# Designs tried in a protein design run: peptides against a protein of PDB entry 6J07. Part 2

Target 1, 107 residues: chain A of PDB entry 6J07
Amino acid sequence: GQRGWFCGSVSQDLRQFWVAEGGTISDPRAADFLFSCDASHPDTLRIYQSLDYIEDNATVFHAYYLSAVANAKIKNSVALGHFILPPACLQKEIRRKIGSFIWEQDQ

## One batch from the design tools (peptide; made by RFdiffusion4, then SolubleMPNN)

Design b2_p15_6_s3
Fold by OpenDDE base, seed 3:
Structure b2_p15_6_s3 (fold): chain B 107 residues (1-107), chain A 15 residues (1-15)
Amino acid sequence: as target 1 above (107 residues)
Amino acid sequence: SARRARLAALLARPS
């Protein structure tokens, strides 16, 4: 599917890019993709607390993925799996094992 | 464009 949900932390520019490229915007329950720029944002926290997420039927992705796609000349390969946005409580351990997240490397 | 192709691949995921 091509339905996306966006946390309030995601810029209007990235939302517009999604729509311009053929996506639609929906509520989290109907969405095929969930995008956020802040694991601590109230909108995203509600996703993490949802039954779908707890039962591993949902994944939140960092919206920086869309920026990376828009700037494909910088990265020839943009893998969605590198943009999984886990809850804040897990991020420190993940950084310890695999290093900083891609969205953190340029800031 | 390459950009559109990349995003189209994402949007085409089964769900």
Scores: peptide ipSAE 0.140, ipTM 0.753, DockQ to the pose 0.079
Fold by OpenDDE base, seed 1:
Structure b2_p15_6_s3 (fold): chain B 107 residues (1-107), chain A 15 residues (1-15)
Amino acid sequence: as target 1 above (107 residues)
Amino acid sequence: SARRARLAALLARPS
């Protein structure tokens, strides 16, 4: 499906882009995609604390993915997998192994 | 998932 949930940390512009590209906006339980710009935002924390997430049935993506898509010059050049937004408690170790997240590099 | 991959491919294009 094309249903997306958005943390309150995501701008209205990015939400509007999602809809303009054919997406719809839904609650987290019905969503196909979960977008956030802040792993520490209360909305996102509630996702991380949910049974769906704990059981590895949900993934949160950084909404900067949508910005990257909007600015892409080559079709399909933006890989969604590079925009997985993990809980804050895991981010330090991830940076140690693979470096800064892509949304941090382009800020 | 396949559903997510399909949508990502669709959306990942120049505007």
Scores: peptide ipSAE 0.067, ipTM 0.690, DockQ to the pose 0.204
Fold by OpenDDE base, seed 5:
Structure b2_p15_6_s3 (fold): chain B 107 residues (1-107), chain A 15 residues (1-15)
Amino acid sequence: as target 1 above (107 residues)
Amino acid sequence: SARRARLAALLARPS
């Protein structure tokens, strides 16, 4: 699918990029991809509280992924999996195990 | 473009 949901924390520029490249914007329930720049934003928190997310049927990605894709010079150099945005309550332990998130490195 | 192709691949995912 090509439907994306965007947290209010995501810039209009990245939303426009998504649409310009063939995506559409939808509500979270219909979306194929969920993008956010802030795990603590109320919009994103509502996603984490949804049944779809709790039942592991949804994944939130950091919208910086779209910026990385837009600027990538090497094909397939940007892995979506590196941009999974987990709830804030899990991030400290994740950083302890695997280091800083990619969006924090490139900020 | 290359970037368009990359994003197209993402958009084509069955999800």
Scores: peptide ipSAE 0.135, ipTM 0.748, DockQ to the pose 0.081
Fold by OpenDDE base, seed 2:
Structure b2_p15_6_s3 (fold): chain B 107 residues (1-107), chain A 15 residues (1-15)
Amino acid sequence: as target 1 above (107 residues)
Amino acid sequence: SARRARLAALLARPS
């Protein structure tokens, strides 16, 4: 599907990029992809608390993925799996095991 | 464009 939900933490530019490239914007229950830039934003927290997420039927991705796609010079070089945005309570442990997240490396 | 193709690949993922 082509339906995306966006946390309020995501810029209008990235939303417009999604739409310009063929996506549509929907509520999180109907969305095929969930994008956020802040695991602590109230919108994202509500996703983590939802039944769909608790049942492992939903995944939140960092919207920086869209920026990476827009700027990539190599075809298929941007892996969506590297942009999974986990709840804040898990991030410290993840960083300890696999290092900083991609969206943090360019800061 | 390459950009469009990359995003299209994402949008084409099964759900």
Scores: peptide ipSAE 0.140, ipTM 0.753, DockQ to the pose 0.080

## One batch from the design tools (peptide; made by RFdiffusion4, then SolubleMPNN)

Design b2_p17_3_s2
Fold by OpenDDE base, seed 5:
Structure b2_p17_3_s2 (fold): chain B 107 residues (1-107), chain A 17 residues (1-17)
Amino acid sequence: as target 1 above (107 residues)
Amino acid sequence: TIPKKLYGKKHLERLLK
């Protein structure tokens, strides 16, 4: 699917790119993608606290994924899995074991 | 499987074990 929910932390430019590429914008329950640029934003925190997230039926992706797709030289070369945005409480452990997040390396 | 169900909380927790 191509329905996306966007945290208020996501720029209008990235939202416009999503729509320009054929995506639609929906509430989190109906969305196929959940995008955020800030794990501490109230909108994103509500996702982390939701039943869907707690039951492992939701994932938040960093919206920088869309920027990477927009700027990619090779279509389909951007891996969505590299842009998982975990709750702040998990980020420290993930950095320790896996390494720094892509969006932190490239802004 | 839709994208928001691919890498959920339990998946992340498994990575940290």
Scores: peptide ipSAE 0.534, ipTM 0.920, DockQ to the pose 0.162
Fold by OpenDDE base, seed 3:
Structure b2_p17_3_s2 (fold): chain B 107 residues (1-107), chain A 17 residues (1-17)
Amino acid sequence: as target 1 above (107 residues)
Amino acid sequence: TIPKKLYGKKHLERLLK
């Protein structure tokens, strides 16, 4: 499905794009996607603290994914895995082993 | 599976090991 939850850090423009592409807005429990632009935002922190996230049943994606999709116009041409937004405790290690996040490169 | 269940915390931690 295309149910998405959005952190308050995500712009209205990106939310509107999501809806325009056929997505709906839902609470985190019902959502298929969880989007955020800020791993330190209180909304996102609540996700990281949830049982779903701790039990590996939730993932937060950086909303820059939607911007990339908007620019590409083809959803499957943009790799969702590149837009995982980990909690702060994992970001340093990920940058060390894999490299800088694409949202840090492009903006 | 749905996207939010693809790359959870435990999965990320495994990738880092």
Scores: peptide ipSAE 0.535, ipTM 0.921, DockQ to the pose 0.164
Fold by OpenDDE base, seed 2:
Structure b2_p17_3_s2 (fold): chain B 107 residues (1-107), chain A 17 residues (1-17)
Amino acid sequence: as target 1 above (107 residues)
Amino acid sequence: TIPKKLYGKKHLERLLK
């Protein structure tokens, strides 16, 4: 099964979609996915400050990924890598080198 | 490899170099 953790910034609708698609909800340590809509939310900040994240064993994804999956005809056509939600300290540099984030373009 | 371990902080930093 797919286990996901959700920041408080993620809507209940997206959480419900996750569960409807067969996912379960867990704490960050047990999760396979970490979802957030706000890199500055306290829940997300705690992830960025965790040893798991610092040691490259955690990644936060923007929950807009779930919206994209819900809207896609081919579920596997949505690239998870496009939805990495980096901490604020990296976002500016990433935008400079790669461009604006997909969730910023569509929302 | 589980998704949350694919694109961690160190990976992102390497990408930016």
Scores: peptide ipSAE 0.534, ipTM 0.920, DockQ to the pose 0.164
Fold by OpenDDE base, seed 1:
Structure b2_p17_3_s2 (fold): chain B 107 residues (1-107), chain A 17 residues (1-17)
Amino acid sequence: as target 1 above (107 residues)
Amino acid sequence: TIPKKLYGKKHLERLLK
């Protein structure tokens, strides 16, 4: 299935798009996707502090991924891996080695 | 593999080494 959890930082429009595309909304444990727009939001911080995240059983994606999908000319052309939203402690290092995040470039 | 299990914290840290 396509079950997603959404941080409170994600707009209702993006949530509605997810549902319109056949997705459902669930708690983080049941979710297949975890979406956030703010790594510092308390909801997202709880994910980063969870054993699931620490044990490589959780990943947070930036919800801007959904905007990219909505605007994509070809379905499945948007790479989910480009939208990983890491905790603040890793963001600087990632930017240094890989470059600025896509959502920072386009927003 | 479930998408949320693609890039956890340990995996990200390994990629940065």
Scores: peptide ipSAE 0.536, ipTM 0.921, DockQ to the pose 0.180

Design b2_p17_5_s1
Fold by OpenDDE base, seed 5:
Structure b2_p17_5_s1 (fold): chain B 107 residues (1-107), chain A 17 residues (1-17)
Amino acid sequence: as target 1 above (107 residues)
Amino acid sequence: MKEIWRKRYEKGKITLA
């Protein structure tokens, strides 16, 4: 399935694109994909604090992925793995290991 | 990078790829 949850930090345009591409919108517990634009947003923080996330059964993706897909010439050329959004407390260490996040480079 | 993130990144690379 293609059920997505969206943090309040995600624009309506990106939500509409998700639906236009065949996705549906659901609560975090039922969602297959979790999207956010802000690791510090209260909605996203609740995800990071959830049992599913703590047990490594959930992943939050930066919603900029959807923008990248919308603007890509080839849809499959955008790798979802490049858009994992870690908790704020881990981002500095991750940047040291793999470099700046893609959504930060394009801003 | 913490080992607990390996599976998350692998999942992200495969899903919708």
Scores: peptide ipSAE 0.159, ipTM 0.698, DockQ to the pose 0.147
Fold by OpenDDE base, seed 1:
Structure b2_p17_5_s1 (fold): chain B 107 residues (1-107), chain A 17 residues (1-17)
Amino acid sequence: as target 1 above (107 residues)
Amino acid sequence: MKEIWRKRYEKGKITLA
């Protein structure tokens, strides 16, 4: 399914793209995909603090993924896995292991 | 990196149609 939740940090344009591509917008509990542009946003922090997230049943993705998909020359060439948005406290360690995040490179 | 994150990254290796 394509049920998505969006942090308040995500632009309306990206939300509209999601819907235009057949997605629906739901609350975090019902969502298949959780999108955010700010790991420190209160909406996102609530996700990180949720039991679903703590129990590894939820993942937050950076909404820049949708922008990348919208602009991709080849459909399905953008890997969602490259857009996992971890809590702020883990980002330094992750950058050391996998390099700078894609959304940071294009900013 | 915590193992849980490796799992998340592997799980995330999907695309949206």
Scores: peptide ipSAE 0.169, ipTM 0.705, DockQ to the pose 0.146
Fold by OpenDDE base, seed 3:
Order: structure tokens, then sequence, then C-alpha cells
Structure b2_p17_5_s1 (fold): chain B 107 residues (1-107), chain A 17 residues (1-17)
């Protein structure tokens, strides 16, 4: 589906882009995609602490994905999997194994 | 990398239309 949840850390512009591309905005439990720009934001932390996330049934993605899609020459060339946003406590270990996150490379 | 993260990555390969 095209239902998305957005952390308060995500700009209104990116939310509007999501809707313009045919997406809808819903609560985290109903959402197919969860977007955040800050793993330490209270909204995102609540996701990480939720039963769905603990049971490996939820994934948080960095909202920079939407910016990348907006700027891409070919929309489906941007892989959502490259924008998985893990909890802050795991990010250092993940960087050691797979390198810096894509949203950090463009900053 | 834990298997759970590999699965999440594979799930994330799905692109939006």
Amino acid sequence: as target 1 above (107 residues)
Amino acid sequence: MKEIWRKRYEKGKITLA
C-alpha cells in the first residue's frame, strides 16, 4: 500500500511530496511505511519501543528517501532499503559493517 | 549483521510506484 507515518522530525514539504505522489498519511499501526529524520526523536523512539518493531514486523526509513526520489531521474532507481534508519544505539556498529549512511554522505 | 537486518534490507528493496 501507500500509507505512510511521519515522525515530527519530517518537514511538511516531504509529507506533501508523499501525498502528491499518491500516498496517504496514517497512524503507525496502519502505515505501510514509517519515515523519520531523527532516530532520537520521541516519535521515532516510540516506534522502536513498540511491539511491532520488537517483533521485527516494522521498519523505520529515513525521510531523505523521499528527497532522493524527488531528485531522481528515474524514480524507481532509488532503493528504499538503503534508507533503513536503525536505533541510535545500533548505528555505529552498522556503519562499521556497511559504511556511512546515504543521508550522511550528502550532508 | 544480524539476519533480521538482511531481511529488512530485502524488504526495503521494494520501490514505490
Scores: peptide ipSAE 0.169, ipTM 0.703, DockQ to the pose 0.130
Fold by OpenDDE base, seed 2:
Structure b2_p17_5_s1 (fold): chain B 107 residues (1-107), chain A 17 residues (1-17)
Amino acid sequence: as target 1 above (107 residues)
Amino acid sequence: MKEIWRKRYEKGKITLA
């Protein structure tokens, strides 16, 4: 399935795009994909603090992925893995290793 | 980078249909 959870930081337009593309919206425990635009948003922080996340059974993606897909000529050209949104405390180290995040480059 | 993150990035190299 394609069940998604959305942080309050994600616009309604992106949520609507998800649904228009055949996705459904669910709570984070039932969701296949977790989307956020803000690692410091309380909704996202609750995910990072959850047992599922701590046990490495959950991943948060930046919702900018959906914007990229919406605007891509070839949808398969957008890799979801490039949009993993880690906790704020890890982002500096990750940027040092792999460079700036895609969503930051286009801001 | 922690091993778990490398695994997540590799696993995430997919596109939603």
Scores: peptide ipSAE 0.161, ipTM 0.699, DockQ to the pose 0.134; fails the geometry check

Design b2_p17_5_s2
Fold by OpenDDE base, seed 3:
Structure b2_p17_5_s2 (fold): chain B 107 residues (1-107), chain A 17 residues (1-17)
Amino acid sequence: as target 1 above (107 residues)
Amino acid sequence: MREIFRKRYEKGKIVLA
């Protein structure tokens, strides 16, 4: 099963795609995948402040991953790991070390 | 950078099955 939680910043279209691909939507505690489009959204901030996240037992992914999957020419070519959405306070440092985030490249 | 992030970026392809 693919249980996903979605920040309020994620569009209904992406949520619907998740469900259409066999996923279910759950609360963040039960979710296998946490999706957000905004590291500064209150919903996402609550995740970052949770014990599970602080102890590195949770990961937030940018929901653009779902869009990338939907538009992928080659199935299984989209790496979820490239869509890790870190807290805002870490993003500048991460960009300096590994480059711009993939969801920013099409902008 | 938290090491866990670097490791996750390098983990490889994880896709929806």
Scores: peptide ipSAE 0.095, ipTM 0.681, DockQ to the pose 0.137
Fold by OpenDDE base, seed 5:
Structure b2_p17_5_s2 (fold): chain B 107 residues (1-107), chain A 17 residues (1-17)
Amino acid sequence: as target 1 above (107 residues)
Amino acid sequence: MREIFRKRYEKGKIVLA
C-alpha cells in the first residue's frame, strides 16, 4: 500500500508528488510510510516516542527520498533504505558507521 | 546503532509498495 504520513516539516510540493504517484495521506497509525525533514520537529518527535516506534514496528524516512525519485533518470533506482531518518540522539553514531546522510550531501 | 537501522541500510533498495 501507499498510505503516507507527513511531518509538518515536509513541503506541500513533496506531499503533492506523493499523491500524484498514487499515494494517499493518513494519520501515523494507519500509514505505511512516515516522512519527515526534521528529526527535531515536534510531529516527528511524537513518532519517536510512540509505542510502535519503540517496539521497532515503525520507521521514519527523510522526505528528500521523494525529491530523489522525482528527479531520478531511471525508475526505481532510488533506494529508500538510504533515507532512514533516525532520532537526533543516534545520528552522530550512525554517521561514524555508515557515513554522512544522503540528504546532507545534496543540500 | 539500533539493529533495525543497520539491516535496512544494508538491504539498500526498498521500493514503495
Scores: peptide ipSAE 0.079, ipTM 0.676, DockQ to the pose 0.146; fails the geometry check
Fold by OpenDDE base, seed 1:
Structure b2_p17_5_s2 (fold): chain B 107 residues (1-107), chain A 17 residues (1-17)
Amino acid sequence: as target 1 above (107 residues)
Amino acid sequence: MREIFRKRYEKGKIVLA
């Protein structure tokens, strides 16, 4: 399904795109996808602190994914897996191993 | 690094469904 939760850090444009593409906006527990633009935003931090997240039953994605999808030349050419938004405490290590995040490259 | 993140970044095949 396309039930999504959005951190307050996510713009209304991206939320509207989600809905326009057939998505529904829901609370985090009901959501299939969790979107954020800020790992340090209180909304996102609450996700990271949740039992579901701690038990690896939840994943936060950077909402820039939706921008990439909206602007993609080829449908389904954008891989959601590249837009995982990890907690701030892990990001430095991830950058060392994988490189800068996609959303950082376009900023 | 949490293993779940490494796996997902390496595979990168999660799709919007």
Scores: peptide ipSAE 0.092, ipTM 0.686, DockQ to the pose 0.179; fails the geometry check
Fold by OpenDDE base, seed 4:
Structure b2_p17_5_s2 (fold): chain B 107 residues (1-107), chain A 17 residues (1-17)
Amino acid sequence: as target 1 above (107 residues)
Amino acid sequence: MREIFRKRYEKGKIVLA
């Protein structure tokens, strides 16, 4: 399925794009994909602190992925794996290892 | 906690890439 949950940090435009592409919007427990634009947003923090996430049954993606897909000439050219949004406490360490996140490079 | 999350991130990149 293509059920998505959205943090309050995600714009209505990106949510509408998700639905226009055939997705549905659900609560986090029922969702196949979790989208956020802010690892420090209370909604996202609740995900990181949930049992599903702690038990490695959930992944949060940066919603910029949807923007990248919307603007891509080839839909499959955008790799979802590059848009994993880790908790804020890990981001500095990850940047040292792999460089800046994709969603940070356009600003 | 940091190490657990790091491993999850790296695993996710491998699986979803």
Scores: peptide ipSAE 0.097, ipTM 0.690, DockQ to the pose 0.306

## One batch from the design tools (peptide; made by RFdiffusion4, then SolubleMPNN)

Design b2_p24_2_s3
Fold by OpenDDE base, seed 3:
Order: C-alpha cells, then structure tokens, then sequence
Structure b2_p24_2_s3 (fold): chain B 107 residues (1-107), chain A 24 residues (1-24)
C-alpha cells in the first residue's frame, strides 16, 4: 500500500493527488512515505528528531516528487531517491559539493 | 552520536546519487 504522511508545508493539491493515485494519509509512524516541502518546518523537524529517523528507519522526501510524477510522460521514470529531503544543514553541504536540488531548479 | 552517523551516511549517499545523475 501507499501510506503517506504530509508536513503542513505541503499543499492540499499534492495531498489530493496522492489520494487520487491510490494513496492514503496516515501519521508519520504508520506512513511508508514522508513528504515535506520545508526541512525547517516544525512538522519535519520533529521527524528528523524522531528515533525512527535517527535509526535510519524513516526517510523524508520532498513533495515536489508528486508534482514531477504528475507531469511525467512516464510515471515510473521519476526516481524517488533524488527527492530525499535532508536536514537543512546537510542541504547546505550538498549544494556546496554538487549543486541545487531538483525542486529548487524547477521552482 | 547516532544522528551524526545518520547524517554522515545520508550525505555520502546523496552526494553519490547526485553525481551519478549528473554523469548521465
């Protein structure tokens, strides 16, 4: 199944798309996918501070992934791994080493 | 700490993944 949790930073449109594609919305502990648009949002910060995340049992993805899927000619051509949303401190380091994230390039 | 280890590993994985994408 597709159980997803959404940070308050994620638009209702993207949430609706998730449901329209067969997904369900749950709390972060039960969710298979965690979506956020803001690593600094309190909801997302709580995830980063959770034991599940610290023990590498949870991953936060940028919700722009859903938009990319919606607009893709081939749905499964969008790689979820490239939409991992790390804590802000890591984002800075990644930008320094490689460059901007996909969601930053398309927005 | 566990968090530091998580972040270090995540950073390495993400950098690697991004490099692979850019190399295509």
Amino acid sequence: as target 1 above (107 residues)
Amino acid sequence: SKLEKKNKELLEKLVKLRKELLAQ
Scores: peptide ipSAE 0.449, ipTM 0.862, DockQ to the pose 0.550
Fold by OpenDDE base, seed 1:
Structure b2_p24_2_s3 (fold): chain B 107 residues (1-107), chain A 24 residues (1-24)
Amino acid sequence: as target 1 above (107 residues)
Amino acid sequence: SKLEKKNKELLEKLVKLRKELLAQ
């Protein structure tokens, strides 16, 4: 499916792109994809604390994925797996081990 | 705890994926 939930940290432009590409917007419980731009945003924190997330039934992705898709020359060439947005505590460890996330490289 | 287990597994997964990407 292509039902998405968006944290309040995600711009309206990215939400509109999602819809333009055939996606729909829903609440997090019904969504197939959860998008956020801020792991510390209250909306996202509620996801991390949910049973769905803890039991690996939900994944949060950084909304920059949508921007990458929009800018890609080849459709479906952007790997969603590299845009998983983990809790802030894990981000620190990942940066220590392997470096900055994709969405941080252009900043 | 369940959360700690989730985080540990996710960390390992993400580090592995990133290393594989860098090796390309």
Scores: peptide ipSAE 0.447, ipTM 0.860, DockQ to the pose 0.550
Fold by OpenDDE base, seed 5:
Structure b2_p24_2_s3 (fold): chain B 107 residues (1-107), chain A 24 residues (1-24)
Amino acid sequence: as target 1 above (107 residues)
Amino acid sequence: SKLEKKNKELLEKLVKLRKELLAQ
């Protein structure tokens, strides 16, 4: 099974989808996947400040990935890499260089 | 700082990753 942590910014529906797909919910230290919908949420900020994150042992993903998976017409068509959620301080630069994030385009 | 280094590397990684994904 896959262990996931969820920021308080993530809806209960997405959490339920995770569990329905066989995932479990854990604290961020034990989690394989970290999901958030808000890089500025206190829960997510604590992740960015953690040693696990700073030492590149943790990655935060935008929870909209789960929504995209749930709504995908083709199995495995959703790329997790599109949903890496960087700290807010990086997002403006990323948008300038590449463009808006997927979750911003689809919402 | 460690965080600044992490952020710099992450920025470069994400820019590269996005370009690679778009090229698929």
Scores: peptide ipSAE 0.449, ipTM 0.861, DockQ to the pose 0.551
Fold by OpenDDE base, seed 2:
Structure b2_p24_2_s3 (fold): chain B 107 residues (1-107), chain A 24 residues (1-24)
Amino acid sequence: as target 1 above (107 residues)
Amino acid sequence: SKLEKKNKELLEKLVKLRKELLAQ
């Protein structure tokens, strides 16, 4: 099984989907995957400030990944790497250099 | 700082990934 942590910014529907697919919910320290929909949410900010994150032992993903998986016609066609949620300061730089994130394009 | 280093590396990684995606 896979353990996931969810920011308060993530809908209950996406959390339920995670569990329905065999995932479990845990605290950030025990989680294998960290999901958020808001890099500025206090829950997510605490992750960015943690030693685990700073030392590259943790990654935050946008929870829209779960929605993409749910809607995918081909299993394993959704790449998790494209849903990494960086701090707000980096998001601005990425948008400037490349463009909007996937979750922003579908909104 | 450690945070600055992390952010720099993450930025480079994400830019690279995005470029690869756009090239498909």
Scores: peptide ipSAE 0.450, ipTM 0.862, DockQ to the pose 0.586

## One batch from the design tools (peptide; made by RFdiffusion4, then SolubleMPNN)

Design b2_p26_3_s1
Fold by OpenDDE base, seed 1:
Structure b2_p26_3_s1 (fold): chain B 107 residues (1-107), chain A 26 residues (1-26)
Amino acid sequence: as target 1 above (107 residues)
Amino acid sequence: PVDYTQPKSLEEERKLMRELIKLAQE
């Protein structure tokens, strides 16, 4: 399925693109995909604090993925796995070890 | 419409990124 939840940090344009591409919008518990543009947003923090996330049964993706898909010549060439959005407390260390996130590079 | 769910390769990419995140936590 293509049920998505969106943090309040995600623009209406990206939400509309999701729907235009066949997606639906749902609550986090029913969603297949969780999208956010801000790991520090209260909506996203609630996800990180949830039992599902703590038990590694949930993943938050940066909504810039949708922008990348919209702009790609070959849409399925954009790998969702590259857009995992970790908690803010981990991002500095991740950048140090792995480098800047894709959504940061393209801005 | 784009299929966001299908590739097994997608899950592999997801898993890889998760592992990198775990390493960063150490």
Scores: peptide ipSAE 0.087, ipTM 0.634, DockQ to the pose 0.195
Fold by OpenDDE base, seed 5:
Structure b2_p26_3_s1 (fold): chain B 107 residues (1-107), chain A 26 residues (1-26)
Amino acid sequence: as target 1 above (107 residues)
Amino acid sequence: PVDYTQPKSLEEERKLMRELIKLAQE
């Protein structure tokens, strides 16, 4: 499906891109994709605290994925898995072991 | 609608990243 939820931290441009490409907007429970640009935003924090997320039934992605897709010559060449946005409490350790996130490298 | 990725590829990518996150928690 192409149902997406967007944190308030996501720009209107990226939200509009999603809709323009055939996506729809839904609440977090019905969404196939959860997009955020800030793991510390209250909207995103509510996702991390939700039962769906705790039970590993939800994944939050950094909305920069949509920007990467928009700019890619081949749309499916962008790996969505590289844009998983974990809670802030895990990010420091991830950076230590793996390195900076892809959206941080492009900034 | 635009198909951003193939289902098989998407699941594999998610699994890989989840495993990396799990390792980071240890």
Scores: peptide ipSAE 0.076, ipTM 0.625, DockQ to the pose 0.192
Fold by OpenDDE base, seed 4:
Structure b2_p26_3_s1 (fold): chain B 107 residues (1-107), chain A 26 residues (1-26)
Amino acid sequence: as target 1 above (107 residues)
Amino acid sequence: PVDYTQPKSLEEERKLMRELIKLAQE
């Protein structure tokens, strides 16, 4: 499916792009994709605290993915997996072991 | 050990990234 949930931190433009590409917007429990631009936003924090997320049945993606897709010559050339947005408390260690997040590199 | 060099699909790459995050959490 192509149902997406959006944190309040995500701009209306990116939400509109999602819909324009055939997506729908739903609540986080029904969503296939969860998008956020801020791991510290209360909306996103509630996702991280949810049972679905704790049980590794949910993934939050940085909404910058949608911007990257919009600007890509080939949409499928943008790897969604590179846009996983982990909780803020983990980001420092993740950067140390894996490197800077792709959205940080492109900004 | 996570082999991030040979993702066969977008979903596999997503899974590998999640595994890397878990490793970083340890």
Scores: peptide ipSAE 0.073, ipTM 0.584, DockQ to the pose 0.146
Fold by OpenDDE base, seed 2:
Structure b2_p26_3_s1 (fold): chain B 107 residues (1-107), chain A 26 residues (1-26)
Amino acid sequence: as target 1 above (107 residues)
Amino acid sequence: PVDYTQPKSLEEERKLMRELIKLAQE
């Protein structure tokens, strides 16, 4: 399935792209994919506080993934796994271990 | 920074990132 939930931080253009590519929009409980552009946005924070997320049954992705797909010659060349958006409090430590996130780099 | 030009499979990348998140929580 391609059911997506979108944080309020995600632009309408990216949402429209998702739908244009065959996706649908749903509430976070029914969604297959959770997209956000801001780990500190209240919508996203509620996801991080949810039981599904705490039990590792949910993953938040940075919506920049959709922009990268839209601009890529080969859509499948963009790896969704590189766009996992962790809580803000964890990002600094992750950067120390693996480096800057892909959405923080110029493309 | 991480080189994303040679991505692994979606599942492997997701797994590795989640494990890094868990490590960061410790």
Scores: peptide ipSAE 0.075, ipTM 0.590, DockQ to the pose 0.125

